Peptides against a protein of PDB entry 2FGR. Designs and how they scored, part 211

Target 1, 331 residues: chain A of PDB entry 2FGR
Amino acid sequence: SSVTLFGIVDTNVAYVNKDAAGDSRYGLGTSGASTSRLGLRGTEDLGGGLKAGFWLEGEIFGDDGNASGFNFKRRSTVSLSGNFGEVRLGRDLVPTSQKLTSYDLFSATGIGPFMGFRNWAAGQGADDNGIRANNLISYYTPNFGGFNAGFGYAFDEKQTIGTADSVGRYIGGYVAYDNGPLSASLGLAQQKTAVGGLATDRDEITLGASYNFGVAKLSGLLQQTKFKRDIGGDIKTNSYMLGASAPVGGVGEVKLQYALYDQKAIDSKAHQITLGYVHNLSKRTALYGNLAFLKNKDASTLGLQAKGVYAGGVQAGESQTGVQVGIRHAF

## One batch from the design tools (peptide; made by RFdiffusion4, then SolubleMPNN)

Design b2_p23_1_s3 (from b2_p23_1, 12 letters changed)
Fold by OpenDDE base, seed 4:
Structure b2_p23_1_s3 (fold): chain B 331 residues (1-331), chain A 23 residues (1-23)
Amino acid sequence: as target 1 above (331 residues)
Amino acid sequence: MTISGEEGARLFRELLAQILASR
């Protein structure tokens, strides 16, 4: 049998001009171009076209040497795969996030990513951002002439918060068409959580598409997230993203992405624009820079996610500028 | 990097020991 050890160490110098007090933050941050990780994976051929697999992956924090510890919370799956597709057991990306974050040109990390996969309602569940789940069973189809799908169910295991008795239950999936330069997907999910100790449904619908023109790639996302509460009405956010990327000089990539977060419960919008550049020194090592601007309107308090430096909110109606310059190494 | 199953098992045990020692 063989085991693949793999990882990414991505560390940057980051700056944001405002925190929650209106002060600047700067320092060494992590995961600006790709999430830093360490993992083990393997596959066993069982014959007859059946394969067993495992995947264990944790996040690396290169700024502090994982002072908060190491774990496999990124992925901890066993799988069976074959002509029927793949079944996975264990903590992973939920099928909706796994597919729909693929349209984010900033790889769902750093100061530039689409921030729609968020806990918009102070949900008390650990994964109320809709990105991952514990106790997850997932199924992924093969690609049939471009058509593919993924489905998942996560058990709540009777996790309670206040009067909510099904916290962490997830059901969701996507349908997609992936053929040549075109990708398009529709995702639907519901997650059970609590808000203020009361049972709440996190409903999510996401449409994503991308097209590679060779000279440039366009990508887009449309998302609605609703935290449906029995008391106080729905907390609804409509999120929109449009991005473009282009190769530069055979070794570089430039990225531009805009996002709008229309936060209906506070009648407030946030606008994000990010310029990114990646320079490949090799197949494994890259330099990168990100420049992001986040404009909050009215009661909006969103902050850029400069992991390891500052990932908190700002004052209501305040604008934030962020910069990251870093090194990504893959092994 | 692809390594032998035995080396992979050693690395897994070392990682598991670190995870358990951090608790």
Scores: peptide ipSAE 0.037, ipTM 0.651, DockQ to the pose 0.314
Fold by OpenDDE base, seed 5:
Structure b2_p23_1_s3 (fold): chain B 331 residues (1-331), chain A 23 residues (1-23)
Amino acid sequence: as target 1 above (331 residues)
Amino acid sequence: MTISGEEGARLFRELLAQILASR
């Protein structure tokens, strides 16, 4: 058996021109181009094409040295894999987020990513952003003729919040076609949670597609997230993303991404535009810069996610500009 | 970096001890 130690340390200088008080924030931030992480993984060949696997991964905060501690909340799985695909047991990305975040050109990280995978309703569940789940069983098919799928179920373990039962139950999956330059996927998920101590279903539908023209890549997402409440009506958000990336001089990548968040419960839109550049100094080390602009309209209070500096909201209808300049190292 | 299973098990125990001591 072998164990692979792996990680990323990504640290940046970040600035945002507005916080919730209207003041600027600046300092040393984390995870601007990739989430900083430490992990262990390994595989064992069991013969007959069957393999056992494990994966343990936690987030690193390079600005404070993990002052709040370390954990394996990113992934803590055991698996079996073979010609049938892969079965995973333990905390992981849910199948829907694992597949559909692959269309985000900012890799769900820093001030530029698609923010659709969010708790839009003040859901009281630990993972109401639809990204990960505890107590998860997942299955991933092989790729056959371009077609692939993933399915997951997370046990609630009789968790309750207020009058809500089954909190943390997840069911979801995707179907995809991945062939050469083309990728397309449909994801569906439901998670049981609570809002105001009352039972709430978080329904999610996401469409993603990308095409790699060699000289450039185009990518898009269409998402609807709906918190179905028995009392007070549904909290619905429609999120849209369109992005382009291109290689620059064999050592760089430029990215441009636009997102629209149509927050139906408050009749308010937010517009995000991000320009990013990554400069590869080596296969393992890169410099990067991100410039993001977020325009809230009406009652919208969304903020850019400058992790380690400021990730909160802004005043209603306010615009926020963010900058990150940093170093990413992988080992 | 790839290491032996025994070295990996040691690193896991050391990391787990740090996680438990940080609570």
Scores: peptide ipSAE 0.036, ipTM 0.582, DockQ to the pose 0.280
Fold by OpenDDE base, seed 1:
Structure b2_p23_1_s3 (fold): chain B 331 residues (1-331), chain A 23 residues (1-23)
Amino acid sequence: as target 1 above (331 residues)
Amino acid sequence: MTISGEEGARLFRELLAQILASR
């Protein structure tokens, strides 16, 4: 058996020029290049190609020392793996999020990431962003000549909100082709939730692709999220992302990513553009900087996610500029 | 007890079938 302690401490100075009042916010923020975390993981060889595994991972908030506490809400799984792939039991990334966020060049964190995996409808479920689930069973296939897949089901455990039943039930999966420089994936998910105390289905479809040219990587996402409410119209968002990254001088990486969020229920668009740079001081330590611009149109109120400083919305039709400069250390 | 990859895949299919039938 082996047990590994691992983590990331990522802390930054962050600034956004507008909050919900139109005022600037600045301070010490977290998780600008990678989500700060502490974890334990291990494996046991059971013989015959079968392995047991565990993974316990929580978020670290280096700005306040975890003043709101520590938990394993990032991942808390036990698993069996072998030639059949891997079965996981416990809270984790849902298979769709685990695969399709891999096309985000900003690692699904800080002010630069793709924000499509969101609660677009004021859903009352804790995981209505489509990122993680409680009571999750997941299966991941091996890679067969590039082809791979993942499937998941989360139990609702008869959770109710208002008149909505089955809250927190997830079903979803992806199919993918990962071969050399090419990755492509299709993900489908449905989650049961509530909006205004009424039953709502969160449907998600996501297409992702990337190609590594060696000198640069291109990555893209196409997503539709649809909250189907029993009463009222559907809340639909179409999200698009295109990004490029390139190595710089053997010690750095530059990233540029654009996203468009077409919020159909309010007939309003938001445009996000982010420039990022990572400078590797070692294999474990990096300096980074992110510069993001978010332009809301019409009734759109989206804000950049400067965790630890400001992650709220802005006034309708307002633009927000964000900066993060920080240190990432991995152990 | 060594569970073969085939037995693991069978158990997963059976569990998935039970979950889908409980809907």
Scores: peptide ipSAE 0.014, ipTM 0.351, DockQ to the pose 0.036
Fold by OpenDDE base, seed 2:
Structure b2_p23_1_s3 (fold): chain B 331 residues (1-331), chain A 23 residues (1-23)
Amino acid sequence: as target 1 above (331 residues)
Amino acid sequence: MTISGEEGARLFRELLAQILASR
């Protein structure tokens, strides 16, 4: 058996030019290039190609020293793995987010990421962003000539909100092809939640693809999220992303990513464009900078996710500019 | 108790089938 302590400390100076009042926000933020974390993991060889594993991982907030406490809400799994793939029991990334966020060149963190994995409907469930689930069972296949898949089910444990039953139930999965420079995936998920105390299904379909040309990588996402409400009609968002990354001088990476969020229930679009740079001082330490612009149209109120500084919305139709400059260290 | 990877895969498929049948 082995046990590994691991982590990332990522802290930045962040600025956004507008909050919900139209005022600027600035300060020390967290998780601009990678989510700050502390974790324990290990494996035991059981023989016959079977391994047991555990993984415990919590978020670190380097700006306040975890003033809200520490927990293992990032991942708390026990697993069995072998030639059949991997089975996981416990809170984790749901299979759809685990695979489809891999096409996000900003790794689902900071002010630059694809924001399609969101609670678009003021859903009252704890994980209505479609990223993680409690009470999760997951299965991941091996890679068979490029083909791979993942499936998950989360128990609701009879959680109720208002008249909604089965809150927090997740079912979802992906199919993928990962071979050499090419990756492509289709993900489908449904999560049961509540909106206004009424039963609501969060349906998600996501297509992702990337190609590595060596000199540059292209990546794309197409997503539809639909909160099916019993009363008041569906809240549908179509989200699109296109990104490019390139190595710089053998020590850096530049990233450019565009996203469009077409919010059908309010007939309103938001456009996000982000330029990022990472400078590797070593294999474990990097400096980074992100510059993001978010343009809301009409009734759209989206804000950039400057964690630790400001992650709220803006006034309807307002534009927001964000900057992060920080240090990432991995151990 | 030691089980093979194939036996582990079988037990998981059975559990998954039970979960899917409970819907």
Scores: peptide ipSAE 0.011, ipTM 0.338, DockQ to the pose 0.039

Design b2_p23_1_s4 (from b2_p23_1, 12 letters changed)
Fold by OpenDDE base, seed 2:
Structure b2_p23_1_s4 (fold): chain B 331 residues (1-331), chain A 23 residues (1-23)
Amino acid sequence: as target 1 above (331 residues)
Amino acid sequence: MTISGEEGARLFRELLAEILASR
């Protein structure tokens, strides 16, 4: 058996021109191009094409040295894999986020990513962003002529919040076609949560597609998230993303991504546009820069996610500009 | 980096001890 130690340290200087008070924020931030992480993984060949695996991965905060502690909340799985695919037990990305975030050209990280995978309703569940789950069982099929799928179920373990039972229960999956330059996927998920101590279903539907033209890649997402509350009506958000990336001079990548968040419960839109550049100094080390603009309309209060500097909202109808310049190192 | 299972187990125990001591 072999154990692989792996990680990423990604640290940046970040700036946002507005916080919730209208003031600028700046400092040292984390995870601008890739989430900083430390992990252990390994596999054991059991014979007959069957393998056991483990994966333990935690987030690193390079700005404060993990002052809030270290944990394996990114992934803590044991698995069996073979010709049938892979079964995973433990906390992980839910199948829907694992597949559908692959169309985000910013890889769900920094100030540029698609923010559709969000807690839109002040849900009281720990993972109401639809990204990860505790107590998760996942299954991933092999790729059959391009076709693949993933399914997951997370146990609630009788978690209650107020009058809401079954909090943290997840059921979801995707179907996909991945062949050559084309990728396309449909994801569906439901998560049980609470809002204001009342039972709430977080329903999610996501369509993703990408095409690699060699000289450039196009990618898109269409998502609807709906928090179905027992009282007060549904909180629905329609999110749209379109992005392009291109290689630059064999050592760089430029990215441009637009997103629209149509927040139906407050009849308010937010527009995000991000320009990113990555310069590879080696296979393991890169410099990067991100420039993002977020325009809130009407009652919208969304903020850019400058982790380690400022990830809060802004005043209603305010615009925010963000910059990140950093180093990413992988080991 | 690839390490032996024994070295990996040692590193895991050290990391677990740090996680437990930080609480």
Scores: peptide ipSAE 0.023, ipTM 0.499, DockQ to the pose 0.261
Fold by OpenDDE base, seed 4:
Order: C-alpha cells, then structure tokens, then sequence
Structure b2_p23_1_s4 (fold): chain B 331 residues (1-331), chain A 23 residues (1-23)
C-alpha cells in the first residue's frame, strides 16, 4: 500500500486599515492564496473496479506553529469509489460548498474570496457557515457527458442548543454540468441550527457558473441564505459574485472579483472588490498579492478575512481596505 | 510525496500522538 503525505504552507504579511475600534491591524497572517494544510491520503484497489480511500487533513497556522493545536477538521474521511462514483464517510466539505466554492477565483480563502458561505444570523452551530459538517455521509456521481451531482446528509446525533434538538443536521446536494470550458451548478442545502436557543433552519440556494475563454476565465455566483426562525422572521442574505482571471506572462495570474452582500434583515448592503496577483516561481512555490476593498452601507459590519491578523467586523457603515503579500509552498 | 505504507503508518502515529498530547 502507499500513503501520500501532502501539504501547503501559505504565509503572508497582511494589513487592514480598520478593525472594530477603527484602528489598523498588521502582521503575519496565513492562508492568503490557499488554505495552509497538512494531510495524509491513500487508496487501495480492492479489485472489480472498487477502491477504498482515506483522507485526513488539518489546517496549518505558520505564523504561530499551530499554537492552538492540530486536528483533522478540514477532512477526515474513509471512502469507497468505483464506476458508481464515490461514497465518503466522515467530516468533510458538504457537497454544496465543495462544488459551489470552486467558482470562487480566490479559492475560498484570504481577503478576496466570496463570503456568502457565512453564518449570517448568529447561528449557534459550529458549522453554520454551510462549509463543512461532522457526521457526514456524501455521495458523488461520476461525470456523465458533463452531468454530475453530489449529495450529503449529516447526522445531528441529538446535539441540543437551548430548545433545538437537531443541531448540525445537514441535507443538501448539487447538480452540475462540467464540459470543456463550461461549468455550471445549482446547489440546495438545509442545515438545522439554533439562534437565541431556538430551532432555526439555514436554507441555502446557490447557482454558480464559469467559462474559460483561454485568454481569460469568467466566474459567477448567485446565492440566497435564509435563517428561518419560528420567532422574529427570516434572516435573509442575497449574495452575488462576478470574477475574472487571466494568465500573465505564462507564470502569472491576475484576478479581479466583485461581490455584493444584500443583508435583508438589516436592509444593508456590503460591496467587496478584490484584485489579486499570483506569480509562480515553480510548480510548487508562488508569490502572491491581494488588494481588497470592502464597503459596508448602513448597518453592515462585514470585515475582510485576514486570517492570523484580523478577521473581525468593522463599525456599521465603515469601509475596510486590506492587503496581503505572501509565499505559498506546496509539498 | 508518496511514501511506503509503513512510513505512512509511522507518520500517522506521530501525528495522532501530537493531537492527543494537545488535548
């Protein structure tokens, strides 16, 4: 049998001009171009076209040497795969996030990513951002002439918060068409959580598409997230993203992405624009820079996610500028 | 990097020991 050890160390110097007090933050941050990680994976051929697999992956924090510890919370799966597709057991990306974050040109990390996969309602569940789940069973189809799908169910295991008795239950999936330069997907999910100790449904619908023109790639996302509460009405956010990327000089990539977050419960919008550049020194090592601007309107308090430096909110109606310059190394 | 199953098992035991010691 063989085991693959793999990882990414991504560390940057980051700056944001405002925190929650209106002060600047700067320092060494992590995961600006790709999430830093350490993992083990392997596959076993069982014959007859059946394969067993495992995947164990944790996040690396290169700024502090994982002072908060190491774990496999990124992925901890065993799988069976074959002509029927792949079944996974264990903590992973939920099928909706796994597919729909693939349209984010900033790889769902740093100061530039689409922030729609968020806990918009002060949900009390650990994964109320809709990105991952514990106790997850997932199924992924093969690609049939471009058509593919993924489905998942996570057990709540009777986790309770206040009067909510099914916290962490997830059901969701996507359908997609992936053929040559075109990708398009529709994702639907429901997660059980609590808000203020009361049972709440996190409903999510996401449409994603991308097209690679060779000279440039366009990508887009449309998302609606609703936290459905029995009391106080729905907390609804409509999120929109449009991005473009282009190769530069055979070793570089430039990225531009805009997002709008229409936060209906507070009648407030946030606008995000990010310019990114990646310079590949090799197949494994890259330099990168990100410049992001986040404009909150009215009661909006969103902050850029400068992991390791500042990932909190800002004052209502305040604008935030962020910069990251870093090194990504893959092994 | 692809390594032998035995080396992979050693690394897994080391990582598991680190995870358990951090609790």
Amino acid sequence: as target 1 above (331 residues)
Amino acid sequence: MTISGEEGARLFRELLAEILASR
Scores: peptide ipSAE 0.028, ipTM 0.636, DockQ to the pose 0.315
Fold by OpenDDE base, seed 1:
Structure b2_p23_1_s4 (fold): chain B 331 residues (1-331), chain A 23 residues (1-23)
Amino acid sequence: as target 1 above (331 residues)
Amino acid sequence: MTISGEEGARLFRELLAEILASR
């Protein structure tokens, strides 16, 4: 048996030029290059190629020392793995999020990441961003000549909100091809939730691809999220991302990513562009800087996610600029 | 237990893959 303690402490100075009032916000923020975390994991060899595993992981907030507490809401799984792949029981990333966010060059955190995995409809479920689920069973296949897949089901446990039943039920999965420099994936998910106390299905389709040219990596995402409401019609968002990264001087990485969020229910677009730089001081410690620009059009109110400083919206049609400069340490 | 730099790098890659996955 092995037990590994692991973590990341990522803390930054962050600035955004506009909040919901039009005022600037600045301070000490968290998780600008990687989500800060503390975890325990381990494996036991059961013989015959079968292994047991556990994973317990919580978020760290280095700005306030976890003043709101610590928990294992990032992941709390027990697993069996072998030649058949891996079965996981417990709260985790849903398979669709786990695979399709891997195409985000900004590591699904800070001011630069793809924001398509979002609660677009004021859904009342705790995980209406399509990222994680409680009561999750997941299965991941081995890689067969590049082909791999993942599937998940989360139990609703008869959770209700208003007149909505089955809240928190998830079903979803992906198919992928991962071979050498190429990765491509298709993900499909449905989650049951409530909007305004009424039953709502959150449908998601996501396509992702990346290619590593050695000198640079290209990555892309195409996503549609649709909240199907019984009353008031569907809330649909089409999200697009294109990114490039390149190594710099053997110790650095530069990243550029563009995203478009076409919010159909309000006929409004938002454009995000982010420049990032990571400077590796060691295998475990890096300095980083992110510069992001978010342009809302028409009724769009999206904000950059400067965690620990400001993660709210802006006024309709307003643009927001964000900066993060920080230290990431992994242990 | 001093995790080898390769296990730390694997952990970091797995964590990074899981970070990329885990908002």
Scores: peptide ipSAE 0.017, ipTM 0.410, DockQ to the pose 0.050
Fold by OpenDDE base, seed 3:
Structure b2_p23_1_s4 (fold): chain B 331 residues (1-331), chain A 23 residues (1-23)
Amino acid sequence: as target 1 above (331 residues)
Amino acid sequence: MTISGEEGARLFRELLAEILASR
């Protein structure tokens, strides 16, 4: 058997020019290039090609020393793996999020990520962003000549909110092709939640693709999220992303990513553009800088996620500029 | 970092104690 301690400490100085009052915010933030984490993982060979595994991972907040406590809410799984693939039991990324966030060049973190995996409807479920689930069973296939898939089901355990039952139930999966420079995936998910104490289905469809040309990588996402409500009609968001990255001088990487969030229920769009640079001081330590611009139109109130400084919204139709400069260390 | 199973078990107990004390 083996046990591996691992982690990332990522801390930055961050600035946003507007909060919900129209004021600037600045300070020490966390998780600008990668989510800061502490984890334990291990494997045991059981013979016959069967392995047991565990994974325990929590978020670190380096700006306040985890003042709100520590937990394994990032991942808490036991697994069996072999020639059949991998079965996981416990809280994890849902299969759709695990696969489709891999096309985000900003690693679903900081002020630059694709924000499509969101609670668009004031859903009252704990994981209404479609990223993780409690009580999750997941299965991942092997890779068969590039073809792979993942499936998941999360039990609701009869959780209720208002008149809504089955809250927190997830069903979803993806199919993918991953071969050499090419990756492409289709994900489908449904989650049961509540909005205003009434039963609501969060439906999600996501397409992702990337190609690595060696000199540059292109990546894209197309997503539709629908909160299907019995009363008041559907809350639909169409989200689009296009990104490019390129190596710089053998020690750096530049990233540019654009996203569009078309919020149909409020007939309002938001445009996000982010420039990022990572400078590798070593295999484990990097400096980074992010510059993001978010333009809200009409009734849109989206804010950049400068975690530890400001992650709230802005006034309707307002634009926000964000900067992060930081250090990432992996161990 | 790969650690021994005994060191891993110690770190797990310490981390679990911290998680339980922070609640």
Scores: peptide ipSAE 0.036, ipTM 0.642, DockQ to the pose 0.240

